# Designs tried in a protein design run: peptides against a protein of PDB entry 3KDP. Part 171

Target 1, 230 residues: chain A of PDB entry 3KDP
Amino acid sequence: PFLIFIIANIPLPLGTVTILCIDLGTDMVPAISLAYEQAESDIMKRQPRNPKTDKLVNEQLISMAYGQIGMIQALGGFFTYFVILAENGFLPIHLLGLRVNWDDRWINDVEDSYGQQWTYEQRKIVEFTCHTPFFVTIVVVQWADLVICKTRRNSVFQQGMKNKILIFGLFEETALAAFLSYCPGMGVALRMYPLKPTWWFCAFPYSLLIFVYDEVRKLIIRRRPGGWVE

## One batch from the design tools (peptide; made by RFdiffusion4, then SolubleMPNN)

Design b2_p24_3_s2 (from b2_p24_3, 18 letters changed)
Fold by OpenDDE base, seed 1:
Structure b2_p24_3_s2 (fold): chain B 230 residues (1-230), chain A 24 residues (1-24)
Amino acid sequence: as target 1 above (230 residues)
Amino acid sequence: LLEEVEKRTLEIVKKALEAIAAYL
């Protein structure tokens, strides 16, 4: 998210507070849950034939998978961001290069795509209105990540949802997202303005996409062991 | 301001986690 902010010079899609909430609030319990996840039956049964090559391959593959998943997560967040700004009159193409004027507190007549002028305060309200949906989008996408991370090769349908800590992590993330989105004072304290309930569903296609992507990936790995997709 | 926001965020998140943990 921050890289696109710098490269495209768009209004900030994800605030520092939101990043902290993701890293410390939403990722902590999931990370612990993964540490206690039952090892996939195939991983534990395979004696490493060559520890060096198999470890290096596994590290590259994990890196690629996490990189791809991270890109889909970012796309989900940016989709939500662009939809919100478009609903407020800022089309995606108009946001390119707008950052300089957007962040200038002395410019109170920044025009949207329809010629409406926006004050600095109004622009910041819209910007902060994007942070909460972006966060919620990440949480919803992380549901898929948590589920898919339970297994390396097997389908989630084969492994099931036996890890109570992971289930707790899903509830914790959701509860935290609801708290940060709807608790009175969060708009002032964290600059996370209340989210319309409809925005929770904006991320669902991307969560499904991640799930389908991972299931397809795992299916390919099962059918073609030693492929580049591993 | 950022440091204060970070501190407040951490406190709120901590309280929220404690509340969730106490509920569970």
Scores: peptide ipSAE 0.000, ipTM 0.238, DockQ to the pose 0.077
Fold by OpenDDE base, seed 2:
Structure b2_p24_3_s2 (fold): chain B 230 residues (1-230), chain A 24 residues (1-24)
Amino acid sequence: as target 1 above (230 residues)
Amino acid sequence: LLEEVEKRTLEIVKKALEAIAAYL
């Protein structure tokens, strides 16, 4: 997210505190919960062919999976960011290079895509209005990511929801999201303004697409073991 | 070099956004 902010020179989609809340609050408990997940039954039945090679492959696969999840989460957050800004008159193409004027407190006539002029205060309200929904979007996407990461090859429906710690993690991250979104003073302390409850649903189609994509991927892996999709 | 990379990246992003905007 921060790299795109620098390279594309767009208004800041996430504050530093919001990033810390994602990394330490929403990612930590799910990651711990996954460590307690029971190994996939087909993995447990595989005799280690070569312990050195199999460890390297497993570490590479875990690293790739976490890297891909992080990219998917970022895409979900940016989707919500662009939707909010578009609803406020700023189309995605108009945001490119806009940061310099956006962050300048002396410019009070920044034009949106429709020729409306925005004061510095108004722009910062819109920017901070993006932070909370971006965070909530990450949480909603993490629901899908946490569920799909229970297994590598088996469907979630085959593996089941036996991990009580995972279920606790889902409730914890949701409670944290609600706290950060609606607790008085979060707008001042964290630059996370309260959001309408309807914004929680903005990420749901994206979360569902991730879930469906992963289930299809797993289905292909089950049908074609050793394919490029692994 | 960094400025050139930034310009090229912005051009790619701009083209991608134009394609998305044309699809929407």
Scores: peptide ipSAE 0.000, ipTM 0.249, DockQ to the pose 0.014
Fold by OpenDDE base, seed 5:
Structure b2_p24_3_s2 (fold): chain B 230 residues (1-230), chain A 24 residues (1-24)
Amino acid sequence: as target 1 above (230 residues)
Amino acid sequence: LLEEVEKRTLEIVKKALEAIAAYL
């Protein structure tokens, strides 16, 4: 998010506070839940492979998969960001290079894609209005991420959702997201303005995409053991 | 435009849920 903000010179899509809330709040309990996930039934049945070569390959493949999932998550967040700004009159093409004028408090006549002028205060309200839905989008896609991370090879449908700690983590991150989004004073304290409930649904296609992607990946691994996708 | 995007999004989600349900 921050790299694209710098490269494209677009208005800030995700605030530092929201990033901290993700890293420290929403991701911590789920990560712990995965540590207590029952070992995949197939892992325990596999003969001890060469611990030096197979650990390194497995770590690289896990890292690659998480990297790809992270890219889908970022795309989901940016989609939400661009939709919100487009609804407020700023088309994606118009946002390119706009940051300099957007962040200048002395410019009160920044034009949108339709020629409407925006004051500095109005622009900042719209910017902060983007932060909360971006955060919520990440939480919603993390639901799928947490579920798929339960297994390396087996389908979630085969292993099931027996881990109560993971379920608790999903509720905790959702409750935190709701608290940060709708609690009075969060707009002043955290620059997180309340979002319409409809914004929660904008992330669902990406959550589903992550789920489908991982299930397809796992299916390929099951059918072609030892492939580069494993 | 947003309402249309939301509607299309919901349709995609619904189709995908149906596909998942059919896989189960």
Scores: peptide ipSAE 0.000, ipTM 0.217, DockQ to the pose 0.022; fails the geometry check
Fold by OpenDDE base, seed 4:
Structure b2_p24_3_s2 (fold): chain B 230 residues (1-230), chain A 24 residues (1-24)
Amino acid sequence: as target 1 above (230 residues)
Amino acid sequence: LLEEVEKRTLEIVKKALEAIAAYL
């Protein structure tokens, strides 16, 4: 997210506090929950043919898969960001290079895509309105990520949801997202303005995309054991 | 445009899930 902010010079899509809440708040309990996940039955039964080479290959493949999931998560967040700004009159193309003028408090006539002028205060309200739904989007896509991380080869439907700690992690993330989104004072304290409930659904396509991606990946692994997709 | 992209994404995902569900 931050790299695109720098490269594209768009208004800040995700605040530093929001990033901190993701990294420390939402990821901690899920990460712990995954550490307590039961080993996949097929992983435990298969000894590596060559422990050294197979471990290195597996680590690379895992890192690539999670890297791709992370890219989908980022795309989901940016999608939500662009939707909100577009609804407020700022089309995605118009946001490119706008950061300098957007962040300048002395410019009170920044035009949107339709020629409407926005004061600095109005722009910051819209920016901070994006922070909360971006955060919520990340939480929603993390639901899919956490669910798919339960297994390496087996479908989630085959392995099932046996880890109660993982389920607790999903609820904790959701509760934190709701708290940060709707608790009075969060707009002032964290620059996270209240979110319309409808924005929770904006991330669902990407959550499902992550799920589909992983299920397809796992399906390929099952059909072609030892393939480069494993 | 964004609504259309969202709709198309949802449709693709739905079809993919249906295909996966039919295979499983």
Scores: peptide ipSAE 0.000, ipTM 0.193, DockQ to the pose 0.019

Design b2_p24_3_s3 (from b2_p24_3, 16 letters changed)
Fold by OpenDDE base, seed 3:
Structure b2_p24_3_s3 (fold): chain B 230 residues (1-230), chain A 24 residues (1-24)
Amino acid sequence: as target 1 above (230 residues)
Amino acid sequence: LLEEVEKRTNEIVELAKKYIEEYL
């Protein structure tokens, strides 16, 4: 999200503090939890054919899979961002290149897509209104990501939810998201304004999409053992 | 720096847990 902010010169979709909360708060415990996940039933029964080449291929495939999931997460966050800005009069096309004027404190007459003038303070309120829903969207999508990362080939329904640390991680990231979204003073301290509870549900389609995508991927792997999709 | 950020993040998470237990 921050890279797109720089490249496209759009208003900041996600604050630096929220990025740190994702990287260190919401992702860290879940990532550690995966190290304690029970070995998948089919992995431990086979010897690697070539430890050097198979390791490199597996690392590349895992990196690619995480990259794809990360792109879906970003798309979900940006969708929420564009919806909020569009509801406030800023269409996506109008946001391109707007950052320079948007962040200028001395320009108090920035026009939206409909000719409405926005003061600096008003613009920043709308910007900060996007930060919290973007963060929450990432958390909801991470639920699916964390669950699907438990296994490489087996469906979640086959492996089950046995890792207590993983379950704890899901509650932790959700609790952090709720705290940052609704605690008084977070709007001033972290530039995260409270959101309507209904916005939590806007991320669910993306979470479901990731879940379905991974289940289909795993189904293909099970039907075609040794394929490049593994 | 990373250790300090991690420490601060953990403190926030603990505060969040307490807040939820007490108020939600």
Scores: peptide ipSAE 0.005, ipTM 0.244, DockQ to the pose 0.152
Fold by OpenDDE base, seed 1:
Structure b2_p24_3_s3 (fold): chain B 230 residues (1-230), chain A 24 residues (1-24)
Amino acid sequence: as target 1 above (230 residues)
Amino acid sequence: LLEEVEKRTNEIVELAKKYIEEYL
């Protein structure tokens, strides 16, 4: 997210405070939950053909898969960001290069895509209104990520949701997202203004996409044992 | 009570924000 902010010079889609909340609040408990996930029985029973080479290949494949998931998460966040700004009159194309004027407090007549002038305060409210949905979008997408990460080969439907720690992690990140989104003062405090409940659903297509992506991946692995997708 | 909680929350967050801006 921050890279696109720098490259495209768009208004900040995800604030540093929000990023910190993701790293410390949202990702930590889920990561711990995965550490307590029982090893998939088929993973442990597979003898590496070549312990050195197969380990490296597997680590690379895992890294690539998670990199792809992370990219989908970012896309989901940006989608939500652009939707919110578009609903407030800022079309995506208009946001390109706008950051300099957007962040200048002395410019109180920044025009949106429809010629409406926005004060600095109004712009910052809209910006901070985007931070919360971006965060929530990441959380919702992480639901799918956590669920799919618990298994390497087996479908979520086969493995089930037996890990109580994982369920707790999902609850915790959701509760944190709700707290940050709706607790009074969070707008001024964390630059996370209250989120309309409807915005929680903006991430669902991307969450579903990740889920489907991983299920398809796992299906391919099951149908083609020893394939590179594993 | 809510106003006080909000005030305190804002203070804590402003402190945290300053910390983040200063060190990160």
Scores: peptide ipSAE 0.000, ipTM 0.256, DockQ to the pose 0.033
Fold by OpenDDE base, seed 4:
Structure b2_p24_3_s3 (fold): chain B 230 residues (1-230), chain A 24 residues (1-24)
Amino acid sequence: as target 1 above (230 residues)
Amino acid sequence: LLEEVEKRTNEIVELAKKYIEEYL
């Protein structure tokens, strides 16, 4: 998010405080939950066919899969950001290079894509309105990520939801997102304005995409044991 | 419950707007 903010010179999609809440709040408990995840039965029983190469290939493929999931998460957040700004009159193409004028408090006539002029205060309200749903989008997408990370080969439907710590992590992330979104004063303290409940659903297509991606990957692994996807 | 949350959300947003107008 921050990298794209710099490169594209768009209004800040996700505040620094919100990023810290992701790193310190939403990622810690899930990471702990994964550390306590019971080993998948097939992982425990499957001996590497080639101990020297299979481990390296597997680590690379896992790293690639997590990298791809992270990219899908980022795309989900940006999608939500662009939708909100578009609904407020700022089309994605108009946001490119707009940051300099957007962040200038002395410019009170920044035009949207439809010629409406926006004061600095109005722009900041819209910006801070984007921070919360971007964060919530990441959290909702992380639900899918956490659930799929339970297994390497088996479907989530086969492994089930047995890890109580993982379930707790999902609730903790959701509770944190709700707290940051709806607690009085968060708009002032964290630059996270309250989120209408409808925006929680904006991330669902991306969560579904992650689930489909992982299930397809796992299906390929099961059908082609020792293939390049494993 | 969702309607109540939405109502409360709108109230907080309005308060935030007032705060910005007064202090920023």
Scores: peptide ipSAE 0.017, ipTM 0.297, DockQ to the pose 0.042
Fold by OpenDDE base, seed 5:
Order: C-alpha cells, then sequence, then structure tokens
Structure b2_p24_3_s3 (fold): chain B 230 residues (1-230), chain A 24 residues (1-24)
C-alpha cells in the first residue's frame, strides 16, 4: 500500500495508525493461532525423505503463498479505496500525481474528475473516509486467509473449524474493526471515520478469490506431489 | 463521558495542528 502511495503519488490510502492496528491488533492473535496450527501440522509431518531439502522447499513455498495472499489483500484494499474516491468524484486516473496538490493545505481548489473544487479540509475528510474501509477490507480478507492457513494440504472442508484460537482471532479482528469503525471519537482520535455497513461486503469477492485460489493450490499439491507448485 | 473524551481529543488535535503549523 505505501509503495503505491509513493510511486503513483495518490492520496494516502491507509493511515499509519491503521497500519499499526493491523500489525499489532488484528494480526497478533491470528499469528499465534497459525503458529499453534503449524506446530500441530508439524507433528503430523511424515519424516521428510530428505530433512534439509524438504524443509527448505516448504519454507519457500509458505513464504511465497503468504506473499501472494498479501498482494491479494492489498489489491482488495486498493479496490475499496478507488471505489470510495470514485463515488466522491475522484476517478482513479485523476488520482495519479494528485498527492502533491492534495496534501497542500494552501490549495483549496483541487478539482475532482467532474470539475468540483475541494477544499483542503474536504479532501482530508474524503481521505480519512478511505482509511476505515481499507482497514475493514483487510480484516475481511484476513478472514479467508486465516481459514485457508489452517490447512497446509487439506481442504478447509476436511479439517473443519475446530481451532478455538483461530475462531477467537476472527472474532477479535472483527470486534476491533467494528470498534474502530463505529466508536464515537475514532474519526478525531485515529482519523478513522464511520463506515457504511455496505462497505464490509466490498471485500467479500476478494475473500472468495483467496479461498478459491488456495483450495485450487492445495488441490494441485495433492494431485501432483513433488510438482513445481509444492 | 464519550462526548467529553471527544471534546478533549479535539482540543489535543487542534493543539497538535497548531504545533505542526508553527514548527514544521
Amino acid sequence: as target 1 above (230 residues)
Amino acid sequence: LLEEVEKRTNEIVELAKKYIEEYL
């Protein structure tokens, strides 16, 4: 997210406080849950045929899978960001290079894609309006990520939702997202303005995409043991 | 209590804005 902000010079899609809430708030319990599940799955590891090479390959594959999931999460967040800005009159093409004028407090006549002029305060309200939906989008996509990470090779349908720590993580991140989105004063304190409930559903296609992607990946791994996807 | 917290937070934010404007 921050790299695209720098490269494209778009208005800030995700605030620093929001990033901290993701990294420290929403990801902590999920990370613990995944660590416990990895430990359980490692107990079920058949002795690797070659302990050194098979461990290295597994670590690389896990790293690549998490990297790909993280990219899909970012894409979901940016999609929500662009939709909100488009609904407020700023088309994606118009946002390219706009940051310089957007962040300049002395410019009170920044035009949107339809010729409407926006004051600095109005622009910042719209920017901060994007922070909460971006955060919520990440949380909703993380639901799918947590569910798929529960199983390395087995389908979620085979292992089921028996991990209480994972379930607790899902509730914790959802409760935090609801608190940050709807608690009075969060718009002032954290620059996270209240979110319309409809925006929670904007991330669902991306959550489904992650779920389908991982199930297909796992299916390929099961059908082609020792293939390039492993 | 929430209204008071919001009011105090607004005051702090306004002070922070003024500080940023004066020193940055």
Scores: peptide ipSAE 0.000, ipTM 0.229, DockQ to the pose 0.026

Design b2_p24_3_s4 (from b2_p24_3, 18 letters changed)
Fold by OpenDDE base, seed 5:
Structure b2_p24_3_s4 (fold): chain B 230 residues (1-230), chain A 24 residues (1-24)
Amino acid sequence: as target 1 above (230 residues)
Amino acid sequence: LLEEYEKRALEIIKKALEYIKKYL
């Protein structure tokens, strides 16, 4: 997220507070939940053929999968960001290079894609309006990520939702997202303005995409045991 | 004043997180 902000010089899509809430609030409990997840039945039953090489391959494959999921997650967040700004009159092309003028408090006549002029205060309201739905998008995408991370090979439909800690993590991150989105004063205290409930659904296609991607990946692994995708 | 307190709080949290990251 921050790299795109620098490279494209777009208005800040994700605030420091939202980043902290992701790192401390949404990622920590899920990470703990995965540590307590019951080992996949096939992982426990497989004798390591070559413990040194198999560990390295597995770590690389895990890293690649998480990297790809992280990219889809970021794309989901940016999609939400661009949609919100477009609804407020700023088309994606117009946002390129706009950061310098956007962040200048002395410029009160920044034009949108339709020729409407925006004051500094109005621009910051729109920017902060993007922070909350970006965060919520991440949370909704993390639902799929947490569910798919329960297994390496087996489908989620086979393993089910048995880990109570993971379920707790899903509720915790959702409750945090709801608190930050709708609690009075969060706009002033955390620069996270209230979110329209419709924005929760904006992330669902990306959650579904991650879910489908992982199920396809796992299906390939099951069909080709010992392949480069395992 | 509230914005300054918010900024300070965020800076403290950021420093604390950087400290935690350094020792993890």
Scores: peptide ipSAE 0.006, ipTM 0.252, DockQ to the pose 0.023
Fold by OpenDDE base, seed 2:
Structure b2_p24_3_s4 (fold): chain B 230 residues (1-230), chain A 24 residues (1-24)
Amino acid sequence: as target 1 above (230 residues)
Amino acid sequence: LLEEYEKRALEIIKKALEYIKKYL
């Protein structure tokens, strides 16, 4: 998100405090929950045929899968960001290069895509209105990510939801998202303004996409053991 | 205070990007 902000010179989609809440708040408990996940019975039973090459391949494949999922998560957040700004009159193409004027406190006549002028205060309200939905979108997409990362090869339907710590992590993450979104003072303290309930659903297509992606990936791995898709 | 932290973070990242551009 931050790299795209710098490269595209768009208004800041996710504030520093919100990034810290993701890295330290929402990611920590779920990551711990995955550490307590029971190893897949098939992984424990299958000794690596070649410990050096198979370990290296598995590490590369895991890194690639997490990288791909992370990109889909970021796309979900940016989708929500662009939808909110578009609803407020700023089309995605108009946001390119707008950051310089957007952040200038002395420019109070920044025009949107429809010629409406926005004061600095109005622009900052819209920017901070994007922070909370972006964060919540990441949380909702992480629900899917956590559930799919529970297993490497088995379908979620085969392994089931036996990990109580994972379930607790999902509830904790959701409770944190609700607290940051609706608790009084979060707009001032964290620049996270209250979220309309409709924005929680904006992430659902991306959560579904991650589920479908991972189930297809796992299906390919099961059908072609030792393929490059592992 | 939060605005100062954001400005500092932006400055650090600008420096990091300049560093990457210098070595790329």
Scores: peptide ipSAE 0.000, ipTM 0.235, DockQ to the pose 0.016
Fold by OpenDDE base, seed 3:
Structure b2_p24_3_s4 (fold): chain B 230 residues (1-230), chain A 24 residues (1-24)
Amino acid sequence: as target 1 above (230 residues)
Amino acid sequence: LLEEYEKRALEIIKKALEYIKKYL
């Protein structure tokens, strides 16, 4: 998200504090849960293979998977961002290069795509209105990510949700998202304005896409053991 | 209004988790 903000010079889609909440709050417990689950799975089935080669391949595959998932998360967040701004009169094409004027406190007549003038305060309200839905979108996509990371080869439906730490992680990130979205004062403290509950559903297609993608990937791995997709 | 939205969101999440538990 932050890279596209810099490259495209668009209004800030996700606040720095919100990014920190994602990195420290929503990703940490899931990462711990995955570490525990991986430890449990590796203890049961791996005869001592050559630890150097298997670790490198596994680290590369994990890095690629997380990179791809991270891109899908970013796409989901940006979709929500562009929808909100479009609903407020700012079409995606109009946002390109707008950051300089958008962030200038002395310019109170920034025009939207329809010629409506926006004050600095009005622009910042719209910007901060995007922060919360972007964050929530990431959390909802992370649900799918956590669920898919539970298994390397088996469908999630085959292994079930036995990891209590993973369930706790899902609860924690969701509770944090709800707290940041709806707690009074978060608009002032964190620049995260309240979210209509309907916006939570905007991320569901992306979560479903990730889930389907991973299930298809796992199905291919099961049918073609030793393939490049492993 | 915000508390109602929060409560409703939590209820939706709870139902979703229950649904996941039922099918997983």
Scores: peptide ipSAE 0.005, ipTM 0.268, DockQ to the pose 0.046
Fold by OpenDDE base, seed 1:
Structure b2_p24_3_s4 (fold): chain B 230 residues (1-230), chain A 24 residues (1-24)
Amino acid sequence: as target 1 above (230 residues)
Amino acid sequence: LLEEYEKRALEIIKKALEYIKKYL
């Protein structure tokens, strides 16, 4: 998220405090839950033929999985960010390079895509209004990601939700998201303004798409062992 | 209004969790 903020010079999609809450609050329990997930029989039943090479391969696979999760979460967050800003009159193309003027407190006439002028305070309210949905989107996407990461080759429907720790993690991150989104004073303390409940659904199409994509991927892997999709 | 949003959010979360439980 922060890289796109720097490269595209867009208004800050996710505040530093929100990032910290994701990294320390929402990601820890899910990560622990995945560590306790019973490995698919195909992954762990093979004694490492070579402990050194197989450890490296496993580390690479873990790194790729975490990298993919992070990228998927970022994409979901940015999708929600762009939707919210578009609904407030800022089209994605207009946001490119806007950061400099957006963050300048002395510029009170920043125009949206429709020629409406926005004061610094109004812009910051909209920006902070994006932080909460971004955070919530990360949580909602993470539900799908955790479910997807539970299995490498098997369908979620085949393995089921056996990991109670994962279920607890999903509950905890969701409860934290609700707390940060709706607790009085969070707007001032964390710059996370309350979220309209309808915005929780903004991430669902994306989560569903990821879920379907992963199920299709796994289906292809099962039908074509050793294919390029693996 | 905030309490209504909180309640509605919690309901959405519960429904989402139930949905996840039904399909997983």
Scores: peptide ipSAE 0.000, ipTM 0.241, DockQ to the pose 0.046

